# Peptides against a protein of PDB entry 3PBP: the designs that were tried, part 20

Target 1, 203 residues: chain A of PDB entry 3PBP
Amino acid sequence: LNEKDLNLILNKSLVMYESLDSTTDVIVKRNVIKQLQFVSKLHENWNSRFGKVDIQKEYRLAKVQGPFTINPFPGELYDYTATNIATILIDNGQNEIVCVSFDDGSLILLFKDLEMSMSWDVDNYVYNNSLVLIERVKLQREIKSLITLPEQLGKLYVISDNIIQQVNFMSWASTLSKCINESDLNPLAGLKFESKLEDIATI
Target 2, 203 residues: chain A of PDB entry 3PBP as posed
Amino acid sequence: LNEKDLNLILNKSLVMYESLDSTTDVIVKRNVIKQLQFVSKLHENWNSRFGKVDIQKEYRLAKVQGPFTINPFPGELYDYTATNIATILIDNGQNEIVCVSFDDGSLILLFKDLEMSMSWDVDNYVYNNSLVLIERVKLQREIKSLITLPEQLGKLYVISDNIIQQVNFMSWASTLSKSINESDLNPLAGLKFESKLEDIATI

## One batch from the design tools (peptide)

Design b1_p16_1_s4 (made by RFdiffusion4, then SolubleMPNN; from b1_p16_1, 6 letters changed)
Fold by OpenDDE base, seed 4:
Structure b1_p16_1_s4 (fold): chain B 203 residues (1-203), chain A 16 residues (1-16)
Amino acid sequence: as target 1 above (203 residues)
Amino acid sequence: SLEDIIIEAVGNKIKS
């Protein structure tokens, strides 16, 4: 089942991701998420209906894990299965984008609500966690793996069919990072969430 | 490794 596969991948991978703490104010984070949700809906460049998906499979390795909600979730992806997950740093702090690939060749870029994840490391555990959809990238390729380089902020490398392709989302991620770090959401107004795609190498 | 290929390719593109 598509949902089960997605649940497994997300929960397993996010266990490690959630070990990161942030000094960013919780209220600012929530406001950024709300703004991002609004902007993402207005600047939809993909032909799909949106829905809400709850990821409920519990995979606990070292930490207590809860269900995740992806909002909005592209309706077209209900029929497809998640294949890979990666986290990409967008600054020298703890701000990261979560990327999930699907068997239709799509990538979804997500921003995690860190308020809920931070609570897992303390006695005040929050059972539910949320992910906000920022962008859907259609590669139209079978994605074999996702690679990140520690020195490359806001860049994801996709391996498919003997091609390495770079997804560069710093055009918007730099602004997002700034908004979070400076506690100012104004720069998000009118921002286009469009990543740059480039073929890097043939293998 | 794939990482090495990526690093090299990116480096070459920046230089060109």
Scores: peptide ipSAE 0.324, ipTM 0.835, DockQ to the pose 0.021
Fold by OpenDDE base, seed 1:
Structure b1_p16_1_s4 (fold): chain B 203 residues (1-203), chain A 16 residues (1-16)
Amino acid sequence: as target 1 above (203 residues)
Amino acid sequence: SLEDIIIEAVGNKIKS
């Protein structure tokens, strides 16, 4: 996700939301609302370049991925519920990793696959905004919050009951950034997508 | 705040 794409889909979502009425198909209406809520929260987090994004309970209970598809989605997480979202910059060119936490203590690190696009129809809600799964990190703890810090490239802070843990994925994200910027995927060959975990504080 | 705790902790680690 980049800022431009996120802004575009946010605006599209807003326009569609404003068009909703009592005659709108229930499924379409529901999807539009979920889309707007999700993108709005991401956008808020993006603008601040610091903080966390919580997934609304109602959205989570629906067991919907949201406005994005995750490919491949880990089968083990199918029965679990997403809890938090964070977007982390990996370079100064605004390439970003999207992180989603689940109530099993897992983190998934995601990157935009296809170009962001939304297709809105009264009869159908169509989206192809896919995210590619890069890494799954199992923390085996209740994740209460995901926090990013400004100017902290490739670092995510995970808040649990008593521990703040840093997830540092620059070991591979730097290479990913290079690949994106140079439009060359060759450096990804043989790359190990394993983030470094470190406890930074007890709370 | 949690953010303050993180910032402080990170800062301390960088200095050490």
Scores: peptide ipSAE 0.304, ipTM 0.833, DockQ to the pose 0.019
Fold by OpenDDE base, seed 3:
Formats: C-alpha cells, structure tokens, sequence
Structure b1_p16_1_s4 (fold): chain B 203 residues (1-203), chain A 16 residues (1-16)
C-alpha cells in the first residue's frame, strides 16, 4: 500500500460520505461511515496529508464507531494496495464483517477485536478499535467493486472483469455471531474460517 | 444497476 493509491481510496470514500443526507438508508449510512473511518485511520498510519476525517455527529453509532486499525496486518499485503472496502451484516444485532480488497486479488475479512466485542457496552465506548483478520480469500482477479445486499446476511458480491462472484461466509459468521451474542467463545474452537465462492453472473 | 443484475442472477440460480 502506497500513499498515492491510498489517496484514491480516500477520495472515493469521501465522495460517498458527502452524498449522505437525512433521507439516506440507515444501512447505507452505516456502511459508508465505517468505510470512511477505516480509510481515514489508514491514512493517518501512512502520514497522509488528509489525516483523519471527522464524521458528522448525526451519523455516529457507538456500537459501529471507529476509527479502526488492523491488528495484525498481513505482512505479505504490504507489497499491494487496498482497492475497495465494504461492511457486511452477519446478524440483526449490528454485528458486521469489514472486507478490504487488494490489487493482488485478495480479500481480507475483518472483525472488531473479540475481547472488546465480548465486553462491549455503549456506555463504555472506546474510540479506537482494533480489527482482527479472520480470513484471507485469494481471487487472483482485478477487483473492480464490492457490493452488498441489505437483505442477504454474510454475503459479499465481487465484481471483477466480466464476472460477478458471491462470497458467502455464513458458514463461520453464524457461529461468530452466536458467540458474540451469547458471550461464549467456546464454539469458535475448531471452527474453519473458509468462505464459499460461487460465480453468479457474466456481464 | 449492478444490484438489480445480482438480484436477478441469484434468483435465477435459486430457481434452477
């Protein structure tokens, strides 16, 4: 990841953020806000001239607030550039996966720190949150965009070249959701974090 | 839109 490419991502995120208003769907707001906060934090880490972007108070939700850092960050991806960010709901309790794509065709699926998640309380909000790497999916394609559908939990659609692919991670995300909601990490033991890839359409 | 294309494609696959 270099500063030039990071600036492009930030500019894209800012354009999306600036398009938000009081009539924008809550799910869209949530996704854009999380993307912007994440990218802003990345810029800070790279000493970008843009620094951190302030999020409007009206869009702030304690349970989904950043900024975020990735800990640990996959070292092999330092040679590549992030291209897209998306947030995907895994349940109706506001548990979400953050997905970042890279120009090598990789997708990283991220979740907020599990220890923090287990002790999370809106009254005890922590401003800086760590994202944990859950899975790396290697598509070996140039990823043009990431799309989510609000009515489809744990599914991400990847557009590359003339192909749309579905990434379905509910095989593990359903268990993760249960663990968080029940404050019990035991079911995570032995869990395979492997998403299912499927071609959906040619365009 | 791309979203519409996806919805249609997914629907067709489920029905197949």
Amino acid sequence: as target 1 above (203 residues)
Amino acid sequence: SLEDIIIEAVGNKIKS
Scores: peptide ipSAE 0.328, ipTM 0.840, DockQ to the pose 0.022
Fold by OpenDDE base, seed 5:
Structure b1_p16_1_s4 (fold): chain B 203 residues (1-203), chain A 16 residues (1-16)
Amino acid sequence: as target 1 above (203 residues)
Amino acid sequence: SLEDIIIEAVGNKIKS
């Protein structure tokens, strides 16, 4: 995500919030509120250098709903708290992967594209889905921060207390980028969405 | 900074 996209999401979230009334389902209302808070926090803490935002633990048990719904959201992560968010460029254009970390040590890699999402996951399509879950990476460690280097496409650096790990997802992201740019999803057939993890430094 | 550490580490890895 870039600042413009974040603003768009914020505005959409605001519109959704403003649409809430007494007839709105309690769960929906809660999710919209949490989502608005989340996006607002993201907007306030946006780090353009790293495409990074810290997520507070208050968003635990929140389901992404509305303009940036995650589909499918791993059910087990509902019990955990999102801790960090980062965006990683996958090409020299504007295609990005969104990564969210959780306090269980999980990373979810997400892509924002409604049109593409509908084609990728027909079986799990949810109306108002904006983020598609591509991969879940389990690190099983406390994630302190997520860092991206703009000059390094498709690479995310995960910082824990004692180690820096590189998550390299270009194995699939290059194909994804091609699909997006060419508006052809065929190359995604049979594609394995498995990122490579490497330890790069001890700290 | 953490960024510097990463850059250095990546650089070293590429050189190896």
Scores: peptide ipSAE 0.305, ipTM 0.836, DockQ to the pose 0.019

Design b1_p16_2 (made by RFdiffusion4)
Fold by OpenDDE base, seed 5:
Structure b1_p16_2 (fold): chain B 203 residues (1-203), chain A 16 residues (1-16)
Amino acid sequence: as target 1 above (203 residues)
Amino acid sequence: ETIREKIGNYLRELNS
């Protein structure tokens, strides 16, 4: 079992969990939850074994899309190190939210306000990768990994030492998507950028 | 100014 296989199993387990409803057989529900817990433990063990590569904030951002600037950057996070990065789809188009985790247990949700124009001119590589702060979520946990599922819009799964949590930001992301697609800023007026946190499974 | 830039500016103002 390699990291890719483990991630695939974890993703499948999360999909199965989300498919559970009030009509689901109790035995099936229990089995799915147990499987998710087991896979989550394996994932934790895997991450601990290979060490958290403290990838410097800049390096992880560079891996995703190149050098990014975050504006505004939360002053409280200045002394902390970025630990994980993820991109979450918010619609069936190309609208995405970027999430960065920090070693203080914080998540920041970020908006890409500029279109990435890669100037292929080697000499004038102006990386104008602008990220704008939307929300800071304080989990106060050691974040081991961030998981996203392409079929689940506006949802982020956060794995810590003993729990998987879901961050759901569709409450505001649906409006944001609409604003982008319709080229209308008005629906953002008065919108609260507050994500919902839910405990999914104990590890 | 693109809609994305406008949104970005709005968010910057909210988080300033």
Scores: peptide ipSAE 0.704, ipTM 0.972, DockQ to the pose 0.398
Fold by OpenDDE base, seed 4:
Structure b1_p16_2 (fold): chain B 203 residues (1-203), chain A 16 residues (1-16)
Amino acid sequence: as target 1 above (203 residues)
Amino acid sequence: ETIREKIGNYLRELNS
């Protein structure tokens, strides 16, 4: 198994997990969860052993071309180092949120306020160096990996040593998407940018 | 000013 294969298996496991519902057979549910736990543990071990950072390919390329500016940058994070980066789609128009993790266990969710980059369409990817802080999520865990699935809008999976967590920000991202697509800021009034954190599985 | 820039400015104000 290589890193790519492991990531693929992990993604498949996450998809299977999301397919679970109240009608799912108990045995199937248990098996899916166990598989997810196992694969996640392997992924963590891989990263720890080889010092791999889960950075999406598109952003790996972007980093090579220049620094990103985050404004405002949380003062509390000045002394910490970014560990992972991910891009999460929030609609079918390829509006996206950027997430950066830090070694203090924080996630910051960021908005690109200039030119759009479409992370899932490499051919149309535009490098954007301007990022705006939306939300800081304090996990207080060592973040090993950030995983996104293109079919799961506004969802980020965070892998730490002992847990997989889902960050769901569609509560505000759906409104944000609407504002962008309709060129109307009014729906943002009074909107709380608070993501939901859910424990998916223990590792 | 684009809608994205406006949103950006709004967010900056919220997080200032």
Scores: peptide ipSAE 0.711, ipTM 0.972, DockQ to the pose 0.431
Fold by OpenDDE base, seed 1:
Structure b1_p16_2 (fold): chain B 203 residues (1-203), chain A 16 residues (1-16)
Amino acid sequence: as target 1 above (203 residues)
Amino acid sequence: ETIREKIGNYLRELNS
C-alpha cells in the first residue's frame, strides 16, 4: 500500500462515514466508525513520517468510485496506533498482501477483496473495496520499520530493537496464490494461516 | 462473485 492508495482508502472511508445518518443501524454505525478510526490512524502515521498529504483529489475520486471497508476490524487493536504499512507480493501475477504494524508490537496481514453490500440508507447494493484480516502476528517489540524486497515473494523484514526479523508467510500465501490464479477455493480448507518468524541479524 | 470475494468471505468467517 502506497501513499496514494492509503489516501484513497481514507477518503472512501470518510465517504462511508458521511453517509451515516440517524436512521442507520447502531451496529453498522459502530463498525463504520471503527473502520474509519483504523484508517485514520494509518494516515496519521503516514503523515507523521512522510509529511502532510493533500487528500482533496483522492476524496473526489472516492466519491465517484464508492466506499472502502475493512472487515473484520481487528477489535483488539482498536485503541492502538498503526506505525508502519507495507505491501508484499506473493506471486508474479501481482497478487499481494497488505501488512500493517501497530505500537503494541503486532503485525496484521490483510487480503484485498471486493464485496457487494447493501447501502445503509438505500435499498440497493454498493460495490466496495475491502481489506480482510488474515493473520495477527504478535512480535511484542517496538517496530521501527517494515522492509520488502521485490525479488523475495511472501517475505517481510521487520526492524525492531536493533534486530531484523523475517516474517515468511509463503506457507499459506502459496496456497492462496494458487487459489486466486486457478479460481479454486478448495485448497484453503484446513489451511493454517500462520507465518514463520526468523531472526536474521542484529544491527 | 469473484474468487477474491469468495476468499474474502472465507477469511471473514475464520476471523469472526
Scores: peptide ipSAE 0.742, ipTM 0.971, DockQ to the pose 0.572
Fold by OpenDDE base, seed 2:
Structure b1_p16_2 (fold): chain B 203 residues (1-203), chain A 16 residues (1-16)
Amino acid sequence: as target 1 above (203 residues)
Amino acid sequence: ETIREKIGNYLRELNS
């Protein structure tokens, strides 16, 4: 994670925070507040080390829309609570993956299998209650925030107490995008839904 | 059935 990326993340988080109102869903509100708090802390630490960073105006928002159901739901997560939600673009269209974190340190990557709804459009709300499990990633950390960048397709940044990690799922998401866009299911045959996890920075 | 619904069904079967 470089200075430019951190700046964009902070700006995005600020805009999301400012968009909160009395009608905002409680889960979304909590997630946005948590994201802003931790990203602000990271930015403060960065400024102390590398100097003052100006907030860029170029950003794109990802807004979670719910309520929703997850099928199948992993049995191991029945006793745990969802903590954060994010959406990740996988192409330059409207195809996206939904990610939900849990208090056991797990991430689940989910597919919306009904009508298309782009969660990056703050002004557009379409109710879609159907999410399908793609992959479970076990981080075994207290997840504080989930962050995405619009220019980084198929990448999710996970912030915990002492580390920022990147989850990269383009290994399968590129194929998934192709299947959707070409209306062809064949490329999914034998595809492994295994994401790559990398440590980005220590906090 | 849409392609998205087909993908959804495939994933459900895969993770069942």
Scores: peptide ipSAE 0.743, ipTM 0.971, DockQ to the pose 0.474

Design b1_p16_2_s1 (made by RFdiffusion4, then SolubleMPNN; from b1_p16_2, 9 letters changed)
Fold by OpenDDE base, seed 4:
Structure b1_p16_2_s1 (fold): chain B 203 residues (1-203), chain A 16 residues (1-16)
Amino acid sequence: as target 1 above (203 residues)
Amino acid sequence: MSIKEKIGEFLVKRFS
């Protein structure tokens, strides 16, 4: 990933954001906003690394209510491009995991560590801007799309050219959900944040 | 801190 490519991605993300309207599907809106957040963070990281000027910073800040943070951001992903984003519900409430794919075939699973408050007002989108790294999953495939099914909690379907794979993270997400809902951190002690990867179908 | 913030802190500390 070079500066030109990053700027292109940023511009595309901004265009996508501007395309949101009242008829846009809620999932699409959410994904576009989160993508913009992530791209903004990538740009910040790029600037930190190379001392670059943030292009259209004022626009982004005005639209998305400031900078976004991913902590920690995997250093090895600085050289790769985010390709897809998805949100996966982990319970019947509002608790969700954010997933971002990269062009190296990696997935990162992210946790929003602030209270979730989302508005879909086109003129004033309100969302969390803090994300925490949970897990990196290396698929080593060109990821074409990410699919979630509303009836399947904690499951992400990854579509590549020749295969559909399922990432199941309920092994840890169920505990995470419990911790949130019960306001108890103790069950996280010793928990392994390792998702299960399965081949679902050949394409 | 909220429970989510505490969870976030916990998760971050795993990489420190």
Scores: peptide ipSAE 0.678, ipTM 0.957, DockQ to the pose 0.528
Fold by OpenDDE base, seed 1:
Parts: structure tokens; C-alpha cells; sequence
Structure b1_p16_2_s1 (fold): chain B 203 residues (1-203), chain A 16 residues (1-16)
């Protein structure tokens, strides 16, 4: 679980929503609204589980940080509630994957393809921030929490009602990291973005 | 376009 990431996504989604106007493309409007709904549900879940989160300070800062988007967002998940968020490092160079869980038992793994940038104009989309869908993992369980260990790169621990499972995505994340570090896309060709799921312990 | 942006583009395109 990562409160900082939740706040960041929420705040940026709010900024994006506030940037909508009559000239905004219909598809963009739709996506922004759906994303805001998503992060709002996540925030509600967070508040219910961990108490109230004050986003005011972060939101004020986010007003100048520019818009934020998730692309693509799985259509099936629009009707479900986000439950948890986590950030997982995939290397020592600060490359990371964002993971969001849903109440249908799904995980989405997301790539930060843009560094956070600042825009002085909320309506200026030159400085977009985005997350890109990598993989959807269907666990078919109620996900209670997401845990990451800083010493374990590319590993996410999922706690459900009766089991702890490990999601290991280093099968593709190692290649992704290499692509970033070497500035070469070629290794991504033919790469299967499929994480390994392993039962760790019953609880 | 940065390498991350190019990766992002690649990742998006695979769903189209």
C-alpha cells in the first residue's frame, strides 16, 4: 500500500477533471471522468480502511503539476471499486511499476511512461503525466492488502482472506528495466507481459 | 520522445 501514490493519482485526476472544458474531446472527457471515479473509489476504500486522508496540501501542489491519465483502462473494471495501490521498484535506478487492485479480484500493473512535469496552465496538456497498462492479473479473490519489500525487486505480495500470494513480474520487468537503462526498445519485441503467481502461505 | 515515452507508446499499441 502506498498512500503517497494514491494521493498523487487522486490529485492529478482532480486536476485533469478541472481542466475539462467545452473544447475537450468527448473521449478524453469520458476517460477523465471514469478515471476520477476510479480514484475516488480507491480513496473511499482507503479512508474506510485506514482513516481520512488529507489531500489538500498535495492538491494545491498538483494544480501546477499538469494533467494525469491512465491508458488504456480496462473497460470491465469501470464498474468495480479500486481497493489498494502499491508502487514496486523494478531496479535500483528508481524505475517502478504501479499496481492497483479491484474488488473483482483483479490487479492492474501500470507503467509510468512520463516523469512528473509541471505546468503553469492546467489547460496546457504539453506536460502530461500518464500511467500505461501493462498487465491485468485476475486473482478472483478479495484483495485485502498489497505489500512490497524494498529488497525484493519486481515482487508484490497480495493478501487475501486465506492466502498470501506473490506476484513476480521480473520475467518482463527485467527486460523493461534493461530497455530503459539502455534506451533500446528492441528487447520488448515478442516479450510476454505475464506475471508469475505463487502461493506463499495460507492464513 | 524519451525512452519511457516510447515504451509507453509500445505498450499502448499492443492493445490496438
Amino acid sequence: as target 1 above (203 residues)
Amino acid sequence: MSIKEKIGEFLVKRFS
Scores: peptide ipSAE 0.677, ipTM 0.957, DockQ to the pose 0.582
Fold by OpenDDE base, seed 2:
Structure b1_p16_2_s1 (fold): chain B 203 residues (1-203), chain A 16 residues (1-16)
Amino acid sequence: as target 1 above (203 residues)
Amino acid sequence: MSIKEKIGEFLVKRFS
């Protein structure tokens, strides 16, 4: 993690914090506050070592709206609860991956195959967003927040109790982007959907 | 079927 990246993360965290109000969901409030606290601590440590860093105001908003359906839903996660949601651009168009974290420390990377789908339940007919499972990443940590940087395609930053980690999925996302943009499925054959996990900083 | 739908179908089948 370089100085520029840290500034971007901090700025995003500040903007998110400033957006909180009385109508904000309790879970969202908690996550944003935790994110800001953690990133602020990182910034403080950075300033102590390398000098004061000026924060540039850059922010990109990317959100997925619920309700949504995940297919297939990993059986191991049936007893766990989703904690955070983020969207990550994989190209300069509009192609994106959705990430959901769970309270077991898992991340699932998801593909939006439909913007909105109709689902029939025995008791209800509802509109859902369709999300398809690509990969599960097991961090085995309490995930506080998910952060994306506007100029970093296919990268997700995960903030936990005492560490910030980067998940880089461009190894397969570049191919996926190509498939979408060229309307060709052939490159997906034999593709390994395995992201790279890297520790960025510990506290 | 759109390309995204086809991709989705492909991805789901990986776990079947």
Scores: peptide ipSAE 0.678, ipTM 0.958, DockQ to the pose 0.426
Fold by OpenDDE base, seed 5:
Structure b1_p16_2_s1 (fold): chain B 203 residues (1-203), chain A 16 residues (1-16)
Amino acid sequence: as target 1 above (203 residues)
Amino acid sequence: MSIKEKIGEFLVKRFS
């Protein structure tokens, strides 16, 4: 098994888990959960073997999408190191949220308020990549991995030491998507930017 | 200012 194969199996296991409902046979449900737990444990072991390297936020962002400015950057995270980054779709129109994890167990959810642009000059080039802080989620766990599924809008799966958690931000992201698509800011007034955190499986 | 820029401005001001 390579990393790609393991990720694929993990993703499939998550999809199967999310497909479970009240009509699902108890045995099937149990088997799916056990499979998810097993694969999650494998994923954790894999990450541990290769040693998760703490990546500076600037480096991680640059590597994935180019240099970004985060505004505001939470002061409490100044001395902490970014560990993972993920992009989550919030609609079928390619609107996305960026998530960055830190070694203090925090997640920040970020909005891309500008299109990525670059200017070339003879002696210099400048990137203009803006990210705006939406929410900070404190998990207080060592975050091993961030997983997203394209078919699951506004959902982020966080793998930590012994648990998989789901962060669901569609409570506010659906409104945000609407605002973008309709070019209307009014629905943002009074909107609570609080994601739902749910334990999915113990590893 | 684009709608995304306006949203960004709104989100930043929320912390002020």
Scores: peptide ipSAE 0.660, ipTM 0.960, DockQ to the pose 0.381

Design b1_p16_2_s2 (made by RFdiffusion4, then SolubleMPNN; from b1_p16_2, 7 letters changed)
Fold by OpenDDE base, seed 1:
Structure b1_p16_2_s2 (fold): chain B 203 residues (1-203), chain A 16 residues (1-16)
Amino acid sequence: as target 1 above (203 residues)
Amino acid sequence: MTIKQKIGEYLIKKNS
């Protein structure tokens, strides 16, 4: 799942990059470049840790698909190296949160506001965001691995050098799921996007 | 606009 998501993100980022031209807004161009650099670093880390990932086949399939963006793209992410990616289900309807870890010990939680396999108008970058920043969680640890359990919705396990921690974001993800399922945005009002961090075990 | 897109817009605004 994580590998597939990584490849998909990378492919979409590449497609977006390739779509850049002289008419592209400077901010969009900058963001695309930064995003591509980010995803490339993630891919490099993935390859280093898990072996070579073949993106070529998937890229070919994605060539005719729309662009990909992360919005907002925090400037801090540009200077950091992405280390891991995970996708976490928040309900039985296959709504997902994407999590990316960085070498500074932070996690970002991202919302998939669009289907990554969806076709977009490549000329309209503003409306073609596929990932949206929800929360940044600072663990201040070297993150070695991210683990998800299919039976545990809205939970991410983070493995560091000496500890396993659980990130539980069901406090807000349940509401998010409800909003999606009921097509109602109102429950988001006043909602705090603060995940719960708990130490599970020392290792 | 889908509900997910609306949620996305909300989140973007919140993080702006």
Scores: peptide ipSAE 0.704, ipTM 0.964, DockQ to the pose 0.597
Fold by OpenDDE base, seed 3:
Structure b1_p16_2_s2 (fold): chain B 203 residues (1-203), chain A 16 residues (1-16)
Amino acid sequence: as target 1 above (203 residues)
Amino acid sequence: MTIKQKIGEYLIKKNS
């Protein structure tokens, strides 16, 4: 991830956020907000490492989570740049999966095991947000965009140059949702975190 | 530790 690419992602996320209005579907609004929050965190992390780029205060959302870590981060992706971020609902109880795409054609599916409300005040920074790797999906194509549909739980649409593909992770996400909602880890035993990839349409 | 944290720990171990 270079600075230019990060800025591009941030700008795109901001444009999406600016497009929100009172008529926007609640789930869409939530997804855009979550994406913006995530990208903002990436930006802050980048600033800490490579130099400060100011984000306009107007785009700072309340309860924006502070710094985050991805654990484990796939070593193969260290040399690649994140291109898109999406948040996908897995149930009606507001459990979500975060997806990040990379310019090598990979998708990583991430679980938020910690949701801490962080202050944008640097002096009050106490905790890091945690994102946990669930699965890496290798598409081996340039990913142009990620799309989610509010009515379709556990489904992500990936748009590349010539094809739209669906990533369906309900095979494991339903169990994950159950574990969370019932506070029971037992169903995770033996669970395979393998999403189904399907071609939807040629472009 | 919350259920989400426990899940996270499980996933980390699985992907390590």
Scores: peptide ipSAE 0.707, ipTM 0.966, DockQ to the pose 0.539
Fold by OpenDDE base, seed 5:
Structure b1_p16_2_s2 (fold): chain B 203 residues (1-203), chain A 16 residues (1-16)
Amino acid sequence: as target 1 above (203 residues)
Amino acid sequence: MTIKQKIGEYLIKKNS
């Protein structure tokens, strides 16, 4: 099994899990859950063996090089290291949220408020990748991996040492998508940017 | 100012 195959199996297992409903046979449900648990454990072991993709180096390099600014950057995270990054679709029109995890067990959800303009001017490489803070979610766990499924809008799966958790932010992301698509800010008034966290499986 | 930029400004103010 290579990393790609493992990710594919994990994604399939997650899709199968999400397809379970109250009418699903108990045996089928148990089997799907067991499969998800097994694959998740394999994924955890795989990530531990291949080393944490030092997203921190790329992110720090990006931060040091000025291509990415997070506004506001949470002061509490200044001393912590970014561990994972993921992009989550919030609609079928290519609107997306960026998620970054930190070694303190925090997730930050970020909005891209500027389109990446690559200035090809060699001398003025101003990559202004602006990211705006939407929400900080404190999991208080070592985050090993972030998983997204393109068919599951506004959902992020977080793999830690012993659990898979789902972060669902469609409560606010649907409104955000609407605001973008309709070019109307009014629906944001009074909107709470609070994601739902749910335990989906123990590893 | 684009809608995304306006959203960004709103979010910054909310989180400040």
Scores: peptide ipSAE 0.692, ipTM 0.968, DockQ to the pose 0.426
Fold by OpenDDE base, seed 2:
Structure b1_p16_2_s2 (fold): chain B 203 residues (1-203), chain A 16 residues (1-16)
Amino acid sequence: as target 1 above (203 residues)
Amino acid sequence: MTIKQKIGEYLIKKNS
């Protein structure tokens, strides 16, 4: 983790914290607070070692608004609860991947194949977002928050109790972006959807 | 069918 990245993460965390109000979901509120606490601690440690980092720019996180469906939903996750959601840009054309974390320490990377549409539920028509499973990443950690940086395409930062990890999926996301932008499915043939996980910082 | 819908169908088949 370099100074610039830390500064960007801190900025995003602060903006998210400031956006909290009385109408904010309790789980979201808790996660944002935990994120800010964690990043603030990291920043303090950084300042002690390398000097003060100036906060320059405000960044906002785009979020998917529920309700949404996931297809296929991983059977192993049926007994677990979603904890965080984030959207990650994969190109400059606003193509994005959705990430959802679960309380088992799993991340699922999802593709939005449809915009918000009306679907028939058992009893009523409901508005729903269609999300398609791309990859499951098992971290086996309690995930506190998910962070994205606008200038870092196809990268997700995962904050747990004692570590910040980076999930980099540009290995396949660049191809996916190409498929969308060129309206060609051929590049998907043989593509492996395997993201790279890297430890960024330990607290 | 849009390209995104086609991609979605492909991914569903791959993960089923």
Scores: peptide ipSAE 0.706, ipTM 0.966, DockQ to the pose 0.471

